# Peptides against a protein of PDB entry 6CSU: the designs that were tried, part 21

Target 1, 51 residues: chain A of PDB entry 6CSU
Amino acid sequence: GALEELRGQYIKAVKKIKCDMLRYIQESKERAAEMVKAEVLRERQETARKM

## One batch from the design tools (peptide; aimed at target 1 E43)

Design b2_p20_3_s2 (made by RFdiffusion4, then SolubleMPNN; from b2_p20_3, 7 letters changed)
Fold by OpenDDE base, seed 4:
Structure b2_p20_3_s2 (fold): chain B 51 residues (1-51), chain C 51 residues (1-51), chain A 20 residues (1-20)
Amino acid sequence: as target 1 above (51 residues)
Amino acid sequence: as target 1 above (51 residues)
Amino acid sequence: MIELAQEMIERAEEFEKKLL
C-alpha cells in the first residue's frame, strides 16, 4: 500500500545517498593522491634545480 | 491524515539528509586539503634530508 | 592518504547510523 511504498522510497533514498557519499570519498581520495604525487614531483624538480 | 503526514515526514527527512550530506562533503574536502598540505610538507622535509 | 580515506568511510558509516 501507499504507506509501505513511502517507507520503501525513504529507505531507498537514504541508501542511495550513502552510496553517493562513499563514491565521493573514494574519488576525493584518488584526486588527493594524484595532487600529492604532482606536488612531490614538483618539489623534487625544484630541489634538482637548486643543485 | 496519516498518509499525508508520512509523505510530509518523508520529504522533510530526504531534504535534511541532502543538506547534512552537503555539509559533510564540504567538511571532508577541508580535512582532505589539510592532509594533502601535511603530506607535501613531509615530502619537502624528506627531500631536505636527502641533500 | 589511505588512512584518511578509511577514517572518512568510518565517519560516513557513523553518519548513516544517525540517519537510519
Scores: peptide ipSAE 0.080, ipTM 0.401, DockQ to the pose 0.306
OpenDDE base, seeds 1, 2, 3, 5: peptide ipSAE 0.077, 0.074, 0.079, 0.076; ipTM 0.523, 0.397, 0.525, 0.504; seed 2 fails the geometry check

Design b2_p20_3_s3 (made by RFdiffusion4, then SolubleMPNN; from b2_p20_3, 6 letters changed)
Fold by OpenDDE base, seed 4:
Structure b2_p20_3_s3 (fold): chain B 51 residues (1-51), chain C 51 residues (1-51), chain A 20 residues (1-20)
Amino acid sequence: as target 1 above (51 residues)
Amino acid sequence: as target 1 above (51 residues)
Amino acid sequence: MIELAEEMIERAEEFEKKLL
């Protein structure tokens, strides 16, 4: 019925948003780590040139 | 009724998730910037010691 | 970097708009 179908749609939507959020968090951590590694490497080169 | 109450609960849940995501995005940007700054500074010192 | 999050927010807003 209308109640069960609506409940199903809302539950599905909330679960999808939750999953997308978890994926975003995971991917953002990975990108942040990569960004830091790249910045560290660039800074090594810059420091070496100034010395 | 049950339909209206259920609808209200799920709307509230979706809005909360949205707000939590926005907050997480903002905080993650700030933490990432701080982490990069700190790592750059540490790398300068490390590079200087090795030279 | 926040493209996925922006898409998620957009989807959430569209869902809210459809429900309200």
Scores: peptide ipSAE 0.116, ipTM 0.473, DockQ to the pose 0.090
OpenDDE base, seeds 1, 2, 3, 5: peptide ipSAE 0.101, 0.080, 0.102, 0.104; ipTM 0.463, 0.431, 0.521, 0.538

Design b2_p20_3_s4 (made by RFdiffusion4, then SolubleMPNN; from b2_p20_3, 7 letters changed)
Fold by OpenDDE base, seed 2:
Structure b2_p20_3_s4 (fold): chain B 51 residues (1-51), chain C 51 residues (1-51), chain A 20 residues (1-20)
Amino acid sequence: as target 1 above (51 residues)
Amino acid sequence: as target 1 above (51 residues)
Amino acid sequence: MIEKAEEMIKRAEEFEEKLK
């Protein structure tokens, strides 16, 4: 009935949000690590040119 | 009635989770930016000491 | 920051369990 349908829609929405959060967290960690590596490398190169 | 009340509770719960996720995303971006700035500063200092 | 995200996921899971 209407109650079961609403319950199903809510569960589906919560699961989707959970999956989106997990994916965002994982991708954010990876991007952060790559960004730090890139910035360190660029900074070393720039500092070396100024010497 | 009971159905409308439950609907309201489900909508409220989903909105809360969505808002929490958006806040986390915004705060994560800010922390990532600060982390990069800190790493660049530390790298400049370390490189300077080795010169 | 990871801890806060984990808490948000845990809250979502608790809502799923309440609906079962």
Scores: peptide ipSAE 0.095, ipTM 0.533, DockQ to the pose 0.089
OpenDDE base, seeds 1, 3, 4, 5: peptide ipSAE 0.096, 0.090, 0.091, 0.090; ipTM 0.538, 0.537, 0.540, 0.535; seed 1 fails the geometry check

Design b2_p20_4 (made by RFdiffusion4)
Pose (drawn by RFdiffusion4):
Structure b2_p20_4 (pose): chain A 51 residues (1-51), chain B 51 residues (1-51), chain P 20 residues (1-20)
Amino acid sequence: as target 1 above (51 residues)
Amino acid sequence: as target 1 above (51 residues)
Amino acid sequence: EEEHEERVEELLEEAEELRE
């Protein structure tokens, strides 16, 4: 039983790390995508200069 | 004994997973920081325009 | 770890120097 318990604790610890990294990554990609939008909007200043 | 050793192994294994996630996070900071230099270099194109 | 921190600081200093 101690072997099953220790195995269970290990699996739980890693599955939590995976859940944290999954969220951290999804958040990182969204932030990176937000950086794409915020800069296409900076071209407005450029296209206004061209106007 | 066997149970304490098995415990030490699971602990060591998860810590390895943490090391992998740490090297990845450090790479994330470096890449975002590299982006800062990259954006400063495109400003060079616009300052050559202003001259 | 310290090397990665120094690398980020170097990149930021280089970007500041380029702005100057």

Design b2_p20_4_s1 (made by RFdiffusion4, then SolubleMPNN; from b2_p20_4, 8 letters changed)
Fold by OpenDDE base, seed 2:
Structure b2_p20_4_s1 (fold): chain B 51 residues (1-51), chain C 51 residues (1-51), chain A 20 residues (1-20)
Amino acid sequence: as target 1 above (51 residues)
Amino acid sequence: as target 1 above (51 residues)
Amino acid sequence: MEEAERRVREILEEAAALRA
């Protein structure tokens, strides 16, 4: 009935949000790691040139 | 009725999850920015000492 | 990050359809 259908829609929405959030967290971690690595390398080079 | 009330509760819950996720994303961005800033500062200091 | 926000908005729009 309408109640079961509504419950199904809610569960589907919550699961979708969960999956998207987990994906965001994983991708954010990967991007952050690469950004830090790149920044460290550039900073070493810039500092070395100025010293 | 009971169906309308439950629908309202489900919508409210989904919106709460959305808001929490957006807050997490914003806070994650801020933390990442601060981590990069701190890493850059430390790297400049370490490189300067070794030069 | 903006992509994640977009996906969240899309889910919220689908949830809003429950009001119809």
Scores: peptide ipSAE 0.181, ipTM 0.595, DockQ to the pose 0.020
OpenDDE base, seeds 1, 3, 4, 5: peptide ipSAE 0.174, 0.171, 0.176, 0.160; ipTM 0.595, 0.593, 0.593, 0.575; seed 3 fails the geometry check

Design b2_p20_4_s2 (made by RFdiffusion4, then SolubleMPNN; from b2_p20_4, 8 letters changed)
Fold by OpenDDE base, seed 1:
Structure b2_p20_4_s2 (fold): chain B 51 residues (1-51), chain C 51 residues (1-51), chain A 20 residues (1-20)
Amino acid sequence: as target 1 above (51 residues)
Amino acid sequence: as target 1 above (51 residues)
Amino acid sequence: MEEAEKRVEEILAEAAALRA
């Protein structure tokens, strides 16, 4: 019935949100790693220019 | 009735999830900023020791 | 990250309770 369908829709939506969040976390970790690498490179280049 | 109450609970839960995700994003940005600052400091210290 | 994941799991637990 309508009540059971609503429960099913809720559970489906929550599962989708969980997956989206976990994906965001994983992608965020990867972006953070790349950002750190880029920052280290820029810092070394800046130091070299001042030497 | 039960259907309206369940719908209300669904909306409440979805709003909570959204808030949690937004908070995570904000906290993640702050942690990333601190991590970059720490990395820059370590890089400068390392360079200084090698000079 | 762990804390955010825990919050998501709690919401999923609530959803599971509604299915019961």
Scores: peptide ipSAE 0.124, ipTM 0.573, DockQ to the pose 0.020
OpenDDE base, seeds 2, 3, 4, 5: peptide ipSAE 0.111, 0.115, 0.114, 0.104; ipTM 0.569, 0.560, 0.570, 0.565

Design b2_p20_4_s3 (made by RFdiffusion4, then SolubleMPNN; from b2_p20_4, 8 letters changed)
Fold by OpenDDE base, seed 3:
Structure b2_p20_4_s3 (fold): chain B 51 residues (1-51), chain C 51 residues (1-51), chain A 20 residues (1-20)
Amino acid sequence: as target 1 above (51 residues)
Amino acid sequence: as target 1 above (51 residues)
Amino acid sequence: MEEAEERVRAILEEAAALRA
């Protein structure tokens, strides 16, 4: 009935949020790593230019 | 009635999860920025040490 | 990061359908 449908929709929504959150965390770790690598490279290039 | 109250509670829970996720995203951005700044400083110190 | 926010918004829109 309506109650079971509502419960099902809630559970589905929560599961989707959980999956999206986990994906976001993983992608954020990857982006953070790439950002650090890019910054290190840029900094080294800047230092080389100044020498 | 009971159904409307339950629906209200589920909607409230979903909204809370949304808020928690958005807060996590914001905090993640801030942490990423600090990581980059720290890495830049470490890299500059390493370069200075090698000269 | 923006993509995650958009996914959250989509979930909220689905939840809004529950209120209809």
Scores: peptide ipSAE 0.166, ipTM 0.597, DockQ to the pose 0.021
OpenDDE base, seeds 1, 2, 4, 5: peptide ipSAE 0.156, 0.148, 0.144, 0.150; ipTM 0.595, 0.589, 0.590, 0.594; seed 4 fails the geometry check

Design b2_p20_4_s4 (made by RFdiffusion4, then SolubleMPNN; from b2_p20_4, 9 letters changed)
Fold by OpenDDE base, seed 2:
Structure b2_p20_4_s4 (fold): chain B 51 residues (1-51), chain C 51 residues (1-51), chain A 20 residues (1-20)
Amino acid sequence: as target 1 above (51 residues)
Amino acid sequence: as target 1 above (51 residues)
Amino acid sequence: MKEAEERVRAILEEAAALRA
């Protein structure tokens, strides 16, 4: 019935949000690592130029 | 009725999950910024020491 | 990050359609 269908839709939506969060966390970690690498490289060059 | 009440509860729960996700994103951005800041500081010191 | 927010928005829009 309508109540069972709504319950199913709720569970499906919650599971999707969980998956989206986990994907975001993984992608965020990867991007953060690349940003740190890039920033370290730039800072080495900038600091060396000022020395 | 019971169906409308359940729909309201479903929407409320999903909105809370959205808020939790957005909060995580904001906190993640802040942590990433601090991590980059710390790496920049360390790299300045390390590069300067080698100059 | 914007992509994740868009995915969440889409889920909320689907939820809102349940009251239509």
Scores: peptide ipSAE 0.153, ipTM 0.582, DockQ to the pose 0.020
OpenDDE base, seeds 1, 3, 4, 5: peptide ipSAE 0.152, 0.148, 0.143, 0.131; ipTM 0.583, 0.579, 0.574, 0.580; seed 4 fails the geometry check

Design b2_p20_5 (made by RFdiffusion4)
Pose (drawn by RFdiffusion4):
Structure b2_p20_5 (pose): chain A 51 residues (1-51), chain B 51 residues (1-51), chain P 20 residues (1-20)
Amino acid sequence: as target 1 above (51 residues)
Amino acid sequence: as target 1 above (51 residues)
Amino acid sequence: ELEEAMEEHREFAAEVSKAT
């Protein structure tokens, strides 16, 4: 039983780490995508200069 | 004994997973920092325009 | 330590976004 318990605790610890990294990564990509939008908007300053 | 050793192994294994996630996060920072230099270099194109 | 590193990265990314 101690072997099953220790195995269970290990699996739980790594499954939490995976859950944290999955959210951290989804969030990192959304931040990166938000950086893409915010800069296409900066071209408005450039296209206004061209106007 | 066997149970304490098995415990030490699971602990060591998850710490390895933490090391992988740490190297990845450090890389994240370096990449975002590299982006700062990249944006400063595109400003160079616009300062050559202003001259 | 992993949570702290993720928090430092989030603060650093916010600072870089503000500077940009």

Design b2_p20_5_s1 (made by RFdiffusion4, then SolubleMPNN; from b2_p20_5, 7 letters changed)
Fold by OpenDDE base, seed 4:
Formats: sequence, C-alpha cells, structure tokens
Structure b2_p20_5_s1 (fold): chain B 51 residues (1-51), chain C 51 residues (1-51), chain A 20 residues (1-20)
Amino acid sequence: as target 1 above (51 residues)
Amino acid sequence: as target 1 above (51 residues)
Amino acid sequence: ELEEAMQEYREFLAAVEAAL
C-alpha cells in the first residue's frame, strides 16, 4: 500500500543521498589535492622570482 | 495516525540530512582554503631555503 | 552528483507531502 511505497521511497532516497555524499567527499578530496599541487607550483615560481 | 506520524518522521529525517550535507560542504570548503593557505606558506619557505 | 541527490531528495519530499 501507500505506506510501503513511501517507506521504499524513503529508503531509496536516503541510500542515494548517502552514496552521493561519499562520492562528493572523495571527489572533493581529490580536487583539493590537485588544487594544493597547483598552488604549490605557482608559489615556487613566485618565490623564486622575488629572490 | 501511524501513517502521518511516519511521514512526518521521514520528512524530518531527509531535511536533517540535507542540512547536514550543506553544512559539511561549507565546512569542507573552509578547511580546503586553510589547507591551501598553509601549504603555500610552507612552500615559500622551502623554495627560499633551496635557493 | 550532489545535485542529483538533492533532486531526488526534493522529489521524495514532494511525494511525501503530496501523500499527506
């Protein structure tokens, strides 16, 4: 009935959200690492230029 | 009845998840910014030392 | 990815609210 369908929708939505959060976290970490890498490289050049 | 109560609980739960996700995203961005800042500072020192 | 999750969340909310 409607109750079982609603329960099913809830479980599905929650599982989806959880999975997406985990993926977002993983991808965010990877992007952060790449951003740091890029910034470090730029900073090396800038520091060298100023010396 | 029980159905309305359960529906209310589900709505509350998913809203809570949404809020937690948004907070996590905001906090993660702030942490990422601080991490980049720290890494840039360290790299300046290392680059200067190697020259 | 997050946007899809949020969309499913919104759709779920709408379904629940419509059933009330």
Scores: peptide ipSAE 0.112, ipTM 0.534, DockQ to the pose 0.029
OpenDDE base, seeds 1, 2, 3, 5: peptide ipSAE 0.075, 0.078, 0.076, 0.060; ipTM 0.498, 0.499, 0.497, 0.480; seed 2 fails the geometry check

Design b2_p20_5_s2 (made by RFdiffusion4, then SolubleMPNN; from b2_p20_5, 9 letters changed)
Fold by OpenDDE base, seed 3:
Structure b2_p20_5_s2 (fold): chain B 51 residues (1-51), chain C 51 residues (1-51), chain A 20 residues (1-20)
Amino acid sequence: as target 1 above (51 residues)
Amino acid sequence: as target 1 above (51 residues)
Amino acid sequence: ELEKAIEEYKEFMAEAEAAA
């Protein structure tokens, strides 16, 4: 019935949100790693120029 | 009725999930900023020692 | 994308309630 369908759709939506959250976390970690690598490289160059 | 209450509860749950996600994103950004600051400091020291 | 999914869910719930 309608209630079972609503429950099913809710569960589906929650699962999708969970998946999206996990994907965001993973992608955020990857972006953070790349940002750190880029910052380290830039900082090495900056520091070297000042020595 | 029961359907309206269920709808309300599901919407409330989704809103909570949204809030949790936004909080996580904000906290993640703050942690990322601190991580970058710490990495820059460490890299300066490392680079200086190798010069 | 997450915000879109939440909005789509809300719209679905509203439509389903109206149809019941």
Scores: peptide ipSAE 0.096, ipTM 0.526, DockQ to the pose 0.024
OpenDDE base, seeds 1, 2, 4, 5: peptide ipSAE 0.091, 0.082, 0.109, 0.081; ipTM 0.529, 0.546, 0.491, 0.531; seed 4 fails the geometry check

Design b2_p20_5_s3 (made by RFdiffusion4, then SolubleMPNN; from b2_p20_5, 8 letters changed)
Fold by OpenDDE base, seed 3:
Structure b2_p20_5_s3 (fold): chain B 51 residues (1-51), chain C 51 residues (1-51), chain A 20 residues (1-20)
Amino acid sequence: as target 1 above (51 residues)
Amino acid sequence: as target 1 above (51 residues)
Amino acid sequence: ELEKAMQELREFLAEAEAAL
């Protein structure tokens, strides 16, 4: 019935949200690490050129 | 009735999860930006010392 | 990619709320 369907939809939504968040966190960490690496490399080159 | 109350509780829970996620994303971006700034600064100093 | 993922997440949440 409507109650069971609503409950099912809620549970499905919550599970998907949880999975999406965990994936986002992991991917965000990876992208952040890569961004830092790239920035450090660029900064080294920039600083070296100015010396 | 019980059905309306349950529906209300589910909607409230989903909205809270959404808000929590958006806040986490925003805070994560801010922390990432700060981390990059700090790393760039440290790298400049490190590179300068080696020249 | 990040912005796309964030947008998809927001849209999913909106759809989930509408389904309730």
Scores: peptide ipSAE 0.105, ipTM 0.527, DockQ to the pose 0.042
OpenDDE base, seeds 1, 2, 4, 5: peptide ipSAE 0.077, 0.082, 0.080, 0.095; ipTM 0.520, 0.404, 0.407, 0.525; seeds 1, 2 fail the geometry check

Design b2_p20_5_s4 (made by RFdiffusion4, then SolubleMPNN; from b2_p20_5 with E11R A13L S17E K18E T20L)
Fold by OpenDDE base, seed 5:
Structure b2_p20_5_s4 (fold): chain B 51 residues (1-51), chain C 51 residues (1-51), chain A 20 residues (1-20)
Amino acid sequence: as target 1 above (51 residues)
Amino acid sequence: as target 1 above (51 residues)
Amino acid sequence: ELEEAMEEHRRFLAEVEEAL
């Protein structure tokens, strides 16, 4: 009935959100790692200039 | 020192990811609610036509 | 009425934080 259909739609929506979130997290981690790498490289270059 | 700076950069990146995830979750919930609403409306219209 | 979904997302976030 309508109640079961609504429940099914809810579950489907939640599952999709979970999958999208996992993908988003992975991509965000990769971007963060790249940002940190760039900052570390800048710091090393700055330290090298101070020598 | 460089080690503390690196740690700080990591923590900052993690915090940003967390904030981005929370925002993504909220937006995804809103989209899901809208999708469910649209489906319920379609079902009601279909039922009305069957009468 | 998305309380169950909200709770699932909170649990998921906690698991992610532990993995970071």
Scores: peptide ipSAE 0.091, ipTM 0.554, DockQ to the pose 0.048
OpenDDE base, seeds 1, 2, 3, 4: peptide ipSAE 0.079, 0.089, 0.090, 0.083; ipTM 0.514, 0.561, 0.558, 0.541; seed 4 fails the geometry check

Design b2_p20_6 (made by RFdiffusion4)
Pose (drawn by RFdiffusion4):
Structure b2_p20_6 (pose): chain A 51 residues (1-51), chain B 51 residues (1-51), chain P 20 residues (1-20)
Amino acid sequence: as target 1 above (51 residues)
Amino acid sequence: as target 1 above (51 residues)
Amino acid sequence: GAEEELEEAEERAEEELEEA
């Protein structure tokens, strides 16, 4: 039983780490995508200069 | 004994997972920081325009 | 490889508990 418990605790710890990384990554990609939008908007300043 | 050792192994194993996540995160900061230099360099194109 | 090493460590721990 101790073997099953210890195994269970290990699995739980790593499954939590995976859940944290999965969220962190999804968040990171969104932030990176937000950087893409905010800069296409900076081109408005460029295209206005061209106008 | 056997149970304490098994515990040490699971602990050591998850710590390894933490090390992998850490190196990844450090890489994340470096990449974002590299982006700062990259953006400063594109400003160079615009300052040559202003001259 | 880390899962295999943990499985070996669990087998060794089980053998040691049986011998005890």

Design b2_p20_6_s1 (made by RFdiffusion4, then SolubleMPNN; from b2_p20_6, 8 letters changed)
Fold by OpenDDE base, seed 5:
Structure b2_p20_6_s1 (fold): chain B 51 residues (1-51), chain C 51 residues (1-51), chain A 20 residues (1-20)
Amino acid sequence: as target 1 above (51 residues)
Amino acid sequence: as target 1 above (51 residues)
Amino acid sequence: DLEKELEGAEEEARRKLEEA
């Protein structure tokens, strides 16, 4: 019936949101790691230039 | 010093990631809600056509 | 924190579904 169909649509939407969040978290972790690597490299270069 | 600056940059990066994540979640919720509304409307229209 | 945000997302989705 209409209520069961509505419930099904709700569950589908929630599952999609969960998947999107997990994907975003993974991508954000990768971007954060690359930013930290870049900053560490810049600092090492600055230290090397002062030696 | 260099370590304090690096720590500051890391904290700033983490805060940015958090904000981006919250925005992505909000946008994902809005898109999910619109998809559900569209499906509900289609079903109501189909039911109405059968009456 | 992410679990709380997901729970909030589910609650908001439920509310918007009830308004449809």
Scores: peptide ipSAE 0.142, ipTM 0.560, DockQ to the pose 0.025
OpenDDE base, seeds 1, 2, 3, 4: peptide ipSAE 0.127, 0.130, 0.137, 0.131; ipTM 0.441, 0.447, 0.455, 0.447; seed 3 fails the geometry check

Design b2_p20_6_s2 (made by RFdiffusion4, then SolubleMPNN; from b2_p20_6, 9 letters changed)
Fold by OpenDDE base, seed 2:
Structure b2_p20_6_s2 (fold): chain B 51 residues (1-51), chain C 51 residues (1-51), chain A 20 residues (1-20)
Amino acid sequence: as target 1 above (51 residues)
Amino acid sequence: as target 1 above (51 residues)
Amino acid sequence: SLLEELEGAEKKAEEELKKE
């Protein structure tokens, strides 16, 4: 019935949001790590030029 | 009725999740920026010790 | 946490669905 369908849609939506958030967190951590690596590399290059 | 209550609960939950995700994104960006600053500072200190 | 809140909401909805 309509009530069961609505509950099903709610559960499906919550599951999707959960998955999207977990993916975002993982990708955000990866991007953060790459950003740190890139910044460290740039800093080393900049320091080397000044020496 | 039960259908309206379930719909209300769904809408409330989705709104909360959206708000929490936006806050997480903002805080994640701030933490990432602080991490980069800390790493750059550490790199400069390490380089200075080797000079 | 946000993840725990999502999982809690999901579990609650599933339990209510099983009762019908």
Scores: peptide ipSAE 0.116, ipTM 0.475, DockQ to the pose 0.123
OpenDDE base, seeds 1, 3, 4, 5: peptide ipSAE 0.090, 0.100, 0.099, 0.120; ipTM 0.420, 0.542, 0.540, 0.574; seeds 1, 3, 5 fail the geometry check

Design b2_p20_6_s3 (made by RFdiffusion4, then SolubleMPNN; from b2_p20_6, 8 letters changed)
Fold by OpenDDE base, seed 3:
Structure b2_p20_6_s3 (fold): chain B 51 residues (1-51), chain C 51 residues (1-51), chain A 20 residues (1-20)
Amino acid sequence: as target 1 above (51 residues)
Amino acid sequence: as target 1 above (51 residues)
Amino acid sequence: SMEEELEGAEEEAKKKLEEE
């Protein structure tokens, strides 16, 4: 019935939100790692220019 | 230096995102629970009218 | 390291989400 359908839809939505959030955290970590890597490269370049 | 500042800013940003996400999920669960509760009440009312 | 802090944050988030 309508109640069972609503319950099913709710559970599906919550599972999707959970998955999307975990993926977002993972992608955020990856972006951060790349930003740090880029900064390290810039600092190495700056240090090299001062030698 | 700039690298340490970037690292600090990133960690701060990730912590904020994490907090916002957890709050969003909690609020989503609460909204869903209220929707289910409302549906149960409607179904009970519908059943009562058919008695 | 920042990577370790991010991993810790992710794991804590996963745990809190699983408890919900």
Scores: peptide ipSAE 0.123, ipTM 0.604, DockQ to the pose 0.030
OpenDDE base, seeds 1, 2, 4, 5: peptide ipSAE 0.125, 0.108, 0.122, 0.121; ipTM 0.601, 0.587, 0.602, 0.598; seeds 1, 2 fail the geometry check

Design b2_p20_6_s4 (made by RFdiffusion4, then SolubleMPNN; from b2_p20_6, 9 letters changed)
Fold by OpenDDE base, seed 4:
Structure b2_p20_6_s4 (fold): chain B 51 residues (1-51), chain C 51 residues (1-51), chain A 20 residues (1-20)
Amino acid sequence: as target 1 above (51 residues)
Amino acid sequence: as target 1 above (51 residues)
Amino acid sequence: SMLEELEGAEKKAEEALKKA
């Protein structure tokens, strides 16, 4: 019935939001990790130039 | 140094994103539950009017 | 973990919808 269909739609929507959020968090973490790696590389290069 | 500051900023940003996402999910779930309750109430009222 | 927290929250939402 209409109630069961509505329940199904809301559960599906919540699951989609969860998946989108998890993907966003994962991509954000990857970007942050790459920024840290780039900073480490720059620090090593600066240290090498000062030696 | 700059690397430690970047690490700190990254960790802080990830924690903030996590908290914001959890809050959004919680609020979304509450809204979905309230909409389902409202639909159940409407169905009961319609049934009562048809009796 | 964060995943466990999200899964727990999802489960609670599903149960809330079932009880409505």
Scores: peptide ipSAE 0.089, ipTM 0.542, DockQ to the pose 0.029
OpenDDE base, seeds 1, 2, 3, 5: peptide ipSAE 0.024, 0.090, 0.079, 0.075; ipTM 0.421, 0.452, 0.533, 0.528; seed 2 fails the geometry check

Design b2_p20_7 (made by RFdiffusion4)
Pose (drawn by RFdiffusion4):
Formats: sequence, structure tokens, C-alpha cells
Structure b2_p20_7 (pose): chain A 51 residues (1-51), chain B 51 residues (1-51), chain P 20 residues (1-20)
Amino acid sequence: as target 1 above (51 residues)
Amino acid sequence: as target 1 above (51 residues)
Amino acid sequence: SLHLELPEPPDFDKYIKELE
């Protein structure tokens, strides 16, 4: 039983780390995508200069 | 004994997973920091324009 | 210049202490 418990605790710990990294990554990609939008908007200043 | 050793192994294993995540996160900071230099360099194109 | 803000990294020490 102790072997099953210890195994269970290990699996739980790594499954939590995975869940944390999955959310951290999704969030990181959305922040990166947000950077893409915010800069296409900075071109408005460029295209206004061209106008 | 065997149970304490098995414990130490699971702990050591998860800490390895933490090391992998840490190296990844450090890389994340470096890449975002590299982006700062990259954006400063594109400003160089616009300052040559202003001259 | 816009700077990419990375989210705060998760804390893994609490999951390791659960195994201690």
C-alpha cells in the first residue's frame, strides 16, 4: 500500500506541474499574440506619416 | 529503508522536472529580452529616416 | 517600444514539499 501511495503522490505532483506549465504556456502565447496586434496598430502611425 | 529511498527517488525525479521547467523559463526571459534589442534595432531604421 | 511581459512562472516547490 505504501508503494501505491508513494506512486500516487508522485503522479499527482507531476500532473500538477503539467497543469501549471500548460496554463503558463497558453498564457504566454496569448501575451505574444497580443504583442502582434499592438504593433500592427503601431503601423497606423507609419501609414499616417505616409498619408 | 526501502520506503525512504523510494521517497528520495520520487523527490529527486520531480526536482529534475522542475530543473527542466526552470531552464525553459530562463530561456523565456532571455528570448523576451532579445526581443527588446531587436525592437531597438528597428528604431535604427527610423532614426536614419529622420536624419 | 513595446515589451513582451511574460506571465509569472508557477511555483513548483510546494509540489516537491508534498513529497517530503

Design b2_p20_7_s1 (made by RFdiffusion4, then SolubleMPNN; from b2_p20_7 with S1M H3V F12Y K14P E18S)
Fold by OpenDDE base, seed 3:
Structure b2_p20_7_s1 (fold): chain B 51 residues (1-51), chain C 51 residues (1-51), chain A 20 residues (1-20)
Amino acid sequence: as target 1 above (51 residues)
Amino acid sequence: as target 1 above (51 residues)
Amino acid sequence: MLVLELPEPPDYDPYIKSLE
């Protein structure tokens, strides 16, 4: 019935939010790691160039 | 009725989840920015120390 | 200094609207 459908939709929505957020967090971590790595390498070179 | 009340509660719950996640994302962005900045500064000093 | 650009968060509005 309507109640079961509504409950199902709620559960689906919450699960979707959870999954999307986990993926978002993972992608964000990967991007951050890549950025830090790249920046570290650039800074080493820049500092070396100035020394 | 009970269905309308439950519907309202489900909507409220999902909206709260959304808001919480958006806040988490915002806070994560701020923390990430600070971490990148700090790492850059540390690497400058580390590279300089090794030179 | 690089600026970290995180991916755009998912759009949950369609799912909220499905309940409305």
Scores: peptide ipSAE 0.298, ipTM 0.696, DockQ to the pose 0.627
OpenDDE base, seeds 1, 2, 4, 5: peptide ipSAE 0.295, 0.294, 0.290, 0.295; ipTM 0.697, 0.696, 0.694, 0.697

